# Peptides against a protein of PDB entry 4XPM, part 62

Target 1, 160 residues: chain A of PDB entry 4XPM
Amino acid sequence: VMLHSKNVKGFLENTLKPYDLHSVDFKTSSLQSSMIITATNGGILSYATSNNDVPKNSINEINSVNNLKMMSLLIKDKWSEDENDTEEQHSNSCYPVEIDSFKTKIYTYEMEDLHTCVAQIPNSDLLLLFIAEGSFPYGLLVIKIERAMRELTDLFGYKL
Target 2, 67 residues: chain B of PDB entry 4XPM
Amino acid sequence: DIKGTIAFDTHGNVIESTGVGSQRIEDIGDLSKVTLDAEGFAQVQGDSLLVHLYKRNDITLAVYTSA

## One batch from the design tools (peptide; made by RFdiffusion4, then SolubleMPNN)

Design b2_p14_4_s4 (from b2_p14_4, 10 letters changed)
Fold by OpenDDE base, seed 4:
Structure b2_p14_4_s4 (fold): chain B 160 residues (1-160), chain C 67 residues (1-67), chain A 14 residues (1-14)
Amino acid sequence: as target 1 above (160 residues)
Amino acid sequence: as target 2 above (67 residues)
Amino acid sequence: SAIREYLRKLAELY
């Protein structure tokens, strides 16, 4: 059963929320962006951004979307390379995880001054991608994306 | 309140930094010399911040708090 | 303590 595009959008919007550590007095910033992209071409299937102050159909909106497209492509390329590199899969930037007996890997990448993490939705042609400010700890991003992916079981095994 | 963090390896290389930790990279030299307890923890009072240390394997974390 | 628990959890991710 596939999720409707609107439902996916709403899900991604919800992932933008700050990570709140209740055990300690610490709260992160909101994610800048959250996306589902194709593993093959890095095409954006759905996305959410925290900055919604850009008028629709404006040149600024186009530029922002283009920036996301570029980021998606770059991260997809890095991910693809790492998936074919044994050493990179054992680096501190790769986190193997298992969700309901499905195995996947979470990768963290620094993109300029931004912190990003990406993971293949298990057995699918899709990647989940989070983009955050540099103040967002990678470790918390990893936890966040793992938990988010656990709610995307309907997309497990999705093929383009 | 957590004001920042630093993660560094046994060679003093920065793995990650956040918040005020990004401005306190030079502290690694001193922090690396701190004696840890049996569980790998220590606390060091700084200028205006308390530094909480934890080392596991080759990774050391430093968390800066006001108290 | 809460801070120690935080440190442990975070360290597991490196």
Scores: peptide ipSAE 0.533, ipTM 0.748, DockQ to the pose 0.399
Fold by OpenDDE base, seed 1:
Structure b2_p14_4_s4 (fold): chain B 160 residues (1-160), chain C 67 residues (1-67), chain A 14 residues (1-14)
Amino acid sequence: as target 1 above (160 residues)
Amino acid sequence: as target 2 above (67 residues)
Amino acid sequence: SAIREYLRKLAELY
């Protein structure tokens, strides 16, 4: 299966939507960013952001993208370290999950005042990364990213 | 409507807080003393907010609502 | 209740 940029971009844009708990009349904010990055280098393969107020090709957009690149690299590094550390895999910031018999882990990381979560797409060289405001509960981020990964079965086992 | 949350352990350490819960960390002392029902739930009326409690194992969740 | 269900779901993540 090939990675189609347009389809992935649309998917990521949809993940930006707030988590809506209709039964308790509670809704989160939109995600700030949603990304698919490489597990090897932390390179961004696709991304979506809620901040679309900046003109395309502007200096502000470039700075925004550069910020995403920096964050993705930092989170990738943290993820890589945790994957090689048994103790970190048993921390409160690691959530092992299984999707259709495929095992993966969801990690939550605080980045300044932001809440982030990242997960390896099962058996792939890809990571799914959500960035949200600090008001977004980690628990709901975990649920959100797990559900999102269930829609990315075509990327399971994807190798670069 | 949910206004905020606090998650804390048996020692009163904050695991996570959101919304108004971030401003109500001091409530943990009182909330930790609340008697829970057989399923681990309780409700406590605050000043202007209702606090919904649930404890499972060593983790207690407090959800603040307007009613 | 809805609030209890929310609490149960959230607690599973800690």
Scores: peptide ipSAE 0.534, ipTM 0.748, DockQ to the pose 0.393
Fold by OpenDDE base, seed 2:
Structure b2_p14_4_s4 (fold): chain B 160 residues (1-160), chain C 67 residues (1-67), chain A 14 residues (1-14)
Amino acid sequence: as target 1 above (160 residues)
Amino acid sequence: as target 2 above (67 residues)
Amino acid sequence: SAIREYLRKLAELY
């Protein structure tokens, strides 16, 4: 299976959109970031960010990317530790889900004032990672990432 | 494993649904009649899935699981 | 339980 860079980037950009519940007049903020990273070392394969006001190749952009790299690595490490801990897999921050008979787990992590959630793309060496403001409910993040993964069936079983 | 979810209001209107929940909108009628515990929770055994209920204020949440 | 916590997390919306 081949990763299509442009398609993945566009997909991630689309995931940034707010979660809008018209029926209850509630709308979340946009995600700050959406990423696909490697489960092996937390390397970023693709990412999208809602802050596009930073000039390309600027110091601020570099710092922003570096921050994402740091976040991805930290979350990957936390995920890896939890995946190797049966107790953590049964914690209230771990949500086992099944997508088309493929099983995976969604983890939520508080990162300073940010709300994050991460999930292994089923049977793959890839993780999908959402980073949102603290105002974004964890429950909706879980729903959002689950729905997003359902659109990534082509990546199921992807091995590096 | 979570198979789906439904969120509905006191009038039975669907607020949100995911997974198998999207195919189980008809369950809302029965789920709305379930007696909840003091904390607002309940469990109902469905045809093939277990339904976990939680009501806060005017919103009821249903999560469908295999067990 | 994890399920109850999930429900609570969903309820954060409201």
Scores: peptide ipSAE 0.548, ipTM 0.643, DockQ to the pose 0.327
Fold by OpenDDE base, seed 5:
Structure b2_p14_4_s4 (fold): chain B 160 residues (1-160), chain C 67 residues (1-67), chain A 14 residues (1-14)
Amino acid sequence: as target 1 above (160 residues)
Amino acid sequence: as target 2 above (67 residues)
Amino acid sequence: SAIREYLRKLAELY
């Protein structure tokens, strides 16, 4: 399996869109960020952000990327700890899911004022990570990331 | 126009909170005492906010709106 | 109502 950066990037960009409940007058904000990171060290393989108006190579871009790196590493560490903690796997912040007979777990983490959601792509060395504003309900993040993972079957079993 | 939410269990433990709900955790005590209709819904007038309640199973949702 | 429907849908996520 080969990761195609452009395709993955486009996919992640699409995940940024708000969650629309339909039939009700409610829509979430866009995700701040969507990333695929390594489960091993939290390295960012691909990412998308809602604010793409930052000039490339600008200080603001660097700071933004650095922030994402820090967030990714921190969340990866939390995820790793939880994966090694049976009690945490049974907490209300852990959602076991099954996609096409592949099992994975979705974790939600409060990161300062942000709502984050992370899940291991089944049987892979990859994590899918969503970062949203605090107004984005965790439940909706969970369903959003689950649905997103259903579109990443090609990455199931991907090993670094 | 949703201003915030609280989700809490039968023990009054916060499952999740967003927006103004995060600052209204103390409301759970009162909200838990509200009589729900046959469908599990209720509305409670708060301070400038209307609270919409829905309970399904052991989880109660409180959604705060301006109207 | 829209709010009730929202509540129902949201509850399904827990």
Scores: peptide ipSAE 0.529, ipTM 0.727, DockQ to the pose 0.467

Design b2_p14_5_s1 (from b2_p14_5, 6 letters changed)
Fold by OpenDDE base, seed 5:
Structure b2_p14_5_s1 (fold): chain B 160 residues (1-160), chain C 67 residues (1-67), chain A 14 residues (1-14)
Amino acid sequence: as target 1 above (160 residues)
Amino acid sequence: as target 2 above (67 residues)
Amino acid sequence: MLSKEELAALFDSL
């Protein structure tokens, strides 16, 4: 019923799973990362990453986490700008969505060779962020994040 | 005799693709302009393949066949 | 030739 911190982590880990249920001839890679971040400053509240065979507490892991922090901040800034830009909200990179009568928007952003999408959890100070490889099609990524948000109703209206 | 498929949304973004469809993502621009019948169907003869179109709920499926 | 019914069925499998 209620999403606790541990439940959120598990939820995000589940979102990493590849698309492989409907078509035998089509499957995706796992998401690289899935995060819940603050809309205020891009701080990471929870995250999950696909294992890259990086030892825990290693320098490489720290660098990876730092990269996530930087990407989170950059995407948050871009999102904030777009939320104040009517033109950007009508671009092909913006998907208006309604979930249980709550309106939100899904944005797709190219981050070098990565495909990302971000959406504000309805009426909240939180953003859901997916990071995938460039081979992950944007149309499917949008559907994936929309479906994920539908499972986060406990966070709707959450204010910091 | 399906050779491949492309599913795409109203933004022209791919949802999924298979077979030859994965090699013809650039066709989405033209396919999105095809006039569909009242039931959401159309057929378009391509270079060597026939493209079958079906659109429902803002998702378009293109199926490539030899005939 | 692919029928409308077959095409719809393929769509449902997306």
Scores: peptide ipSAE 0.566, ipTM 0.927, DockQ to the pose 0.786
Fold by OpenDDE base, seed 2:
Structure b2_p14_5_s1 (fold): chain B 160 residues (1-160), chain C 67 residues (1-67), chain A 14 residues (1-14)
Amino acid sequence: as target 1 above (160 residues)
Amino acid sequence: as target 2 above (67 residues)
Amino acid sequence: MLSKEELAALFDSL
């Protein structure tokens, strides 16, 4: 059963929620954006952003969408390079993970002042991409994207 | 008395931090090199605080206390 | 000082 685009959008919106541990004084910001993009050209298939104060069809919305497109392309390119680089795959920025019987890698990338992480949905032509503020810890970001990936089993093996 | 905490992964990346731990992220480099006992525990004397370490499932928790 | 049990409990809260 394939996820409908509407369901995917709702899923991505849910990933934006901050981490809040009430037992201790620790709380993150919301993710700035969460996206599913193509591994082939970095095209955005679905996305969610925490900035909901931008009117639709406004210049600010256009700029924000264009920014997401640019970031997705840049991250896709970096991911593609790293997937062909053994050294990068063994660097501190690469987390090999196994979900069920599938293996994938989570990469962390600093994008200016933003913290990002990206992972190929297992056996698919799709990447899951999180973009957060610099205050969002990388270790937690990795855990977050791994957990999210486990909820996207319907997209495992998806080919364009 | 707990003054703060840092949780970090095997890559030295922070998972979460509280209290004085949030201001001592730079300690992770040294803390990650500490030899733990068979149960995953250790204690390290800091500059003015005692650091209690516990590692399980590739996650290390550092707890800063006065004693 | 914190006991091992207390540390483990804190860890479980992560």
Scores: peptide ipSAE 0.567, ipTM 0.927, DockQ to the pose 0.839
Fold by OpenDDE base, seed 3:
Structure b2_p14_5_s1 (fold): chain B 160 residues (1-160), chain C 67 residues (1-67), chain A 14 residues (1-14)
Amino acid sequence: as target 1 above (160 residues)
Amino acid sequence: as target 2 above (67 residues)
Amino acid sequence: MLSKEELAALFDSL
């Protein structure tokens, strides 16, 4: 099954959902944003955000999009630096993972008061990026993004 | 009676927490150093609470009880 | 005291 643009958007929207076990007293907030960006320039190919209260075509919407663009670029730059830094790849902020024999890395980054994690979709020019509130635990965020990547096999090996 | 829980990964990052565990995230540093038995279990007497540890698949669960 | 079985069950509920 091929992933279409609308399917990707819907997929990202689904990742925004909070973790709620129901049986125990633990629940997270929704992710602030979920994005697929280019590893080369940090350009946003698709995104979802939990803030749906912004009127369409409003100044607030423009500012929100611009903010996402800025964060995307910053995280891409940091990711690029880390991918070329052996020490950073062995830091506590790097999680090597293997999905269907493809190797990739999940990085956690503190962005102001936000918790973020990013990972290269295996053998592709794409990055998956989650942005959450500071209350969202990093360990769970990493698990969440790993599970999400396992559902994006159609994008494995995607080149721009 | 369970007073709280903490689940954390091998990097010491929290996965989830409940009850008193949510206020004892700093315990992860010490708990991660505890030697587990062959089945992945351990018990550690803390201050006023007993901590039960279970690790499987690189995830550690700490459960706080009064006894 | 929590048994190993109870602890494992809690783990499975994560």
Scores: peptide ipSAE 0.569, ipTM 0.927, DockQ to the pose 0.794
Fold by OpenDDE base, seed 4:
Structure b2_p14_5_s1 (fold): chain B 160 residues (1-160), chain C 67 residues (1-67), chain A 14 residues (1-14)
Amino acid sequence: as target 1 above (160 residues)
Amino acid sequence: as target 2 above (67 residues)
Amino acid sequence: MLSKEELAALFDSL
């Protein structure tokens, strides 16, 4: 199975959906953004955002995209640092996980008032990145990104 | 009789919370240290509420009740 | 008071 760009975009858009446990009074906000970025340079390969009210090619859209680029780069840099720091890999912000015998790590990072979560797609040069509001619980964010990662098997082993 | 709940992982991060549990996230630190029985259950008396604990697959659920 | 079964049921609903 081949995962095309359009499929990836749609996939990321679906990850934006809020968590709503109907059996109890618990509901999250939508993710602010969901992205696949390069682990090497933090370049955005695909992204989705919950802010769909911005006209295309507008100054606001440009600023929004630039903001995503900035956050992507910052998170990639921090991820890179942590991947080269054994202490950070043992911190409370790092979740080692195994998906179909592939090992990867999920990191949680607070960026200003936002809650972010990033994970390397197993054996690839790609990172999956979720950005949520500060009210989005980290524990749930980790579960969410892990489940999402399991659906991206076509990208496992992807090298630039 | 349920006043609220907190579900949290082994890192002490919240997964979900409801009711009074949403206002007692700080309890996770102490709740994570409670010794559970062989089936993964425990009960802890709080200030005014009873906390029921159940842990399975590295997820702990705390349920706050009046009795 | 909640039973073990009730707690387990609540857990399964997560």
Scores: peptide ipSAE 0.566, ipTM 0.927, DockQ to the pose 0.872

Design b2_p14_5_s2 (from b2_p14_5, 4 letters changed)
Fold by OpenDDE base, seed 3:
Structure b2_p14_5_s2 (fold): chain B 160 residues (1-160), chain C 67 residues (1-67), chain A 14 residues (1-14)
Amino acid sequence: as target 1 above (160 residues)
Amino acid sequence: as target 2 above (67 residues)
Amino acid sequence: MLTKEQLKELFDSL
């Protein structure tokens, strides 16, 4: 089944849901944002946010989108730098993973008080990006994004 | 009697925590160095609580009990 | 004392 823009948006919306499936005594907050961006320019192809209480076409909505654009660009830049830095790829903030026969890396980045993680969708020009509150554990965030990527096989090998 | 838990990965990052475990995240550094048996188990006596360790598939679960 | 089986059960609940 091919992923269309609407399907991708819905998928990202689902990733926002808090962790509350297995443990009764542990629950996370919702992700603030979930995005698919270009690895080349950090352009947002699709995104979802937990704070959708803002009226459409309002100034606040525009500002929130602009903020996402800024964050995506910054994270893309950091990711690009790390992909060209052997030491950073071996740091504790880098998780090499293999999905099927494809290899990729998950990076965790502290952005102000937010916990973020980003990963290149295998063999593609796309990045998957999660933004969460500081209370969201990094270990769980990494697991979450890995599992999400496993469901995006239709985007594997996507080139711009 | 379980007082809390911590689950963490091989990078020492928290996956989830409950009870007193949420207040003892700093223990991960030491717990990650504990030698486990062939089945992936260990016990460490720390302060007033006993810590039970179980590791499988690169995830370690620490369970704090009152002995 | 917490048994190994109980630990495994807790682990499976993660």
Scores: peptide ipSAE 0.649, ipTM 0.930, DockQ to the pose 0.751
Fold by OpenDDE base, seed 5:
Structure b2_p14_5_s2 (fold): chain B 160 residues (1-160), chain C 67 residues (1-67), chain A 14 residues (1-14)
Amino acid sequence: as target 1 above (160 residues)
Amino acid sequence: as target 2 above (67 residues)
Amino acid sequence: MLTKEQLKELFDSL
């Protein structure tokens, strides 16, 4: 499904859903968060979270958003370092992928007890970031973000 | 009789697991080293279970059976 | 015993 940039928020919300598998014996949790951030500063352009039990404008919501901001900055920094490190790009935590004719990399990062993966949207200044529970397998997380990124072709080449 | 499954990628990361496979994620290290036939199949006798392997497109599926 | 075809079917169900 081709997505227009104006539908990014809704798209991210949809990515929170468990990955649809044909196997009935395997079930994943929902993603905790799905975000599009800037590759330059790690600023959040759009995000979705599964935990919506917190009332809007509450202190708990502010804290949760601040946590997301911190995580996005940390992951952006780590991503930036890895993008400037050839050895890290060949590590087990890096998945080079090609979408159409565009090349990008998916990185997996352990953040405390959370499983995260991040990838630069091809030829753009944007990063797609998934945050999941530790029970979410990395292999599937990588597949999930790759497939999601394939649906964001309208954002390919987006420059700030 | 299938007792469980593990699917994993070339990085050794789990894609999905079911049944006893969910309890044997540590087997991936050894299973990834198994030589497959030209069609991508192999069988490995475990402790009490037989492991059937099938690899295609950089994804390996391990299926645990009693025989 | 599990056949190759059955394995392929299981794989396709991933």
Scores: peptide ipSAE 0.652, ipTM 0.930, DockQ to the pose 0.749
Fold by OpenDDE base, seed 2:
Structure b2_p14_5_s2 (fold): chain B 160 residues (1-160), chain C 67 residues (1-67), chain A 14 residues (1-14)
Amino acid sequence: as target 1 above (160 residues)
Amino acid sequence: as target 2 above (67 residues)
Amino acid sequence: MLTKEQLKELFDSL
C-alpha cells in the first residue's frame, strides 16, 4: 500500500503529541518538529511542527522553514559521517534496532539546546527526524522514533 | 512511600523520571553498575533513601523509598 | 517497603 502525501503529513503530525503517563507525575512537551528527509541531500519531503500559529507566507514562516532546512541538512551530514564511522556507531549516541528483520540505527544528536534523533527508514533513501526541547529525555525520544518507524512499513525500501 | 522514580536505558539515557528521581539523574551511573539477581531485582541503600531496582528488556526502573 | 510484584506493576506502567 502506497502512503500518500497527506497520509505522511498526518502521521508526522501525530508524532508531535506529548507523552503523558497518567499513573505518575511525568509528562513531556510536544515535539518541536517531525520530518522525513532524503538521506542523500537532506531535503525535506514532509514535515510537521508544533508551532502552527505563524501566518502563512509570512516572513516568520519562511524563516522557520529555512531553519528546518538547515537543521535537516546538518543532521543529515552528521548521520552520513557516522554511517562511515565504526566508533560512532558504537557510542552511546547510536542505537542499533531491528524492525521486521530489517536493521537500522537511531542516532541522537544535541543541536544547540535541542534534543534530536534520526534514523534511516529501513532499506530506504529516507530518514525520519525528531526534534524536541532539551527537557525531552533521549531515552524516551529513541523509543518514540523506533515505534514511529514500525508504522512506516510502506516506506521500507523506498528509493529515490 | 514512593518518593520518586527513574527509568533509564542501557546507554544511561533517561526514559522518564518523577519526584526525587528527577533530581537524582546523576545516580544512573552508579545504579547501572549494580548487580541484579536472577529475576532482575536489587536494592541499594542511598543517603536517606532506599533504591529499588528492576530491569527488564534493557530498561531499568529505579524506585526511591524511605524504607 | 516495595515488593517485587509492586515493582513489576510500576514497570508495566512505563
Scores: peptide ipSAE 0.654, ipTM 0.930, DockQ to the pose 0.831
Fold by OpenDDE base, seed 4:
Structure b2_p14_5_s2 (fold): chain B 160 residues (1-160), chain C 67 residues (1-67), chain A 14 residues (1-14)
Amino acid sequence: as target 1 above (160 residues)
Amino acid sequence: as target 2 above (67 residues)
Amino acid sequence: MLTKEQLKELFDSL
């Protein structure tokens, strides 16, 4: 199935939903944001946010988008640095994973009070980025993003 | 009898927690060093609680009980 | 005291 812009947006929106662990005593919040960004410049290709309280085309929405742009750039820069640092790749913040014979890495980053994780879509110029509240456990966040990437096979090998 | 639980990965990061486990995330450091048996089980006597460990597929579940 | 089987069941509920 071909992924179009609208399909990607919808996919990202679905990732915002709380992770269903079928646990009665454990509940997570929705993700704050979910994005596909470029690995080269940190530019946002598609995004979804759980903050629906801001009217469209308002100054507040613009500021919100700008904040996402800034965060994506910062995370991209950190990711780029870590990809060129052997020690960082062996830290507890790096999860090497293999999806359908493709190798990639998931990184976790603390951004102020937010918990984030980012991963390069296999053999592509794209990164998948999740941003959650500080109450969202990193271990679960990693599992969530790995499972999400497994559903983005159409983007594997995508070059800008 | 179960007072709480902690599930964590091989990096020591929390996956989920319940009950008293939610207040004992710092225990992961020590729990991750516990030697498990051939079936992936262990028991560790803590302060006032007994911790039951079970690991499978790179996920460790710690269950806190009174005995 | 929890049995091993009980622990496995709890694990499966994650």
Scores: peptide ipSAE 0.651, ipTM 0.930, DockQ to the pose 0.777

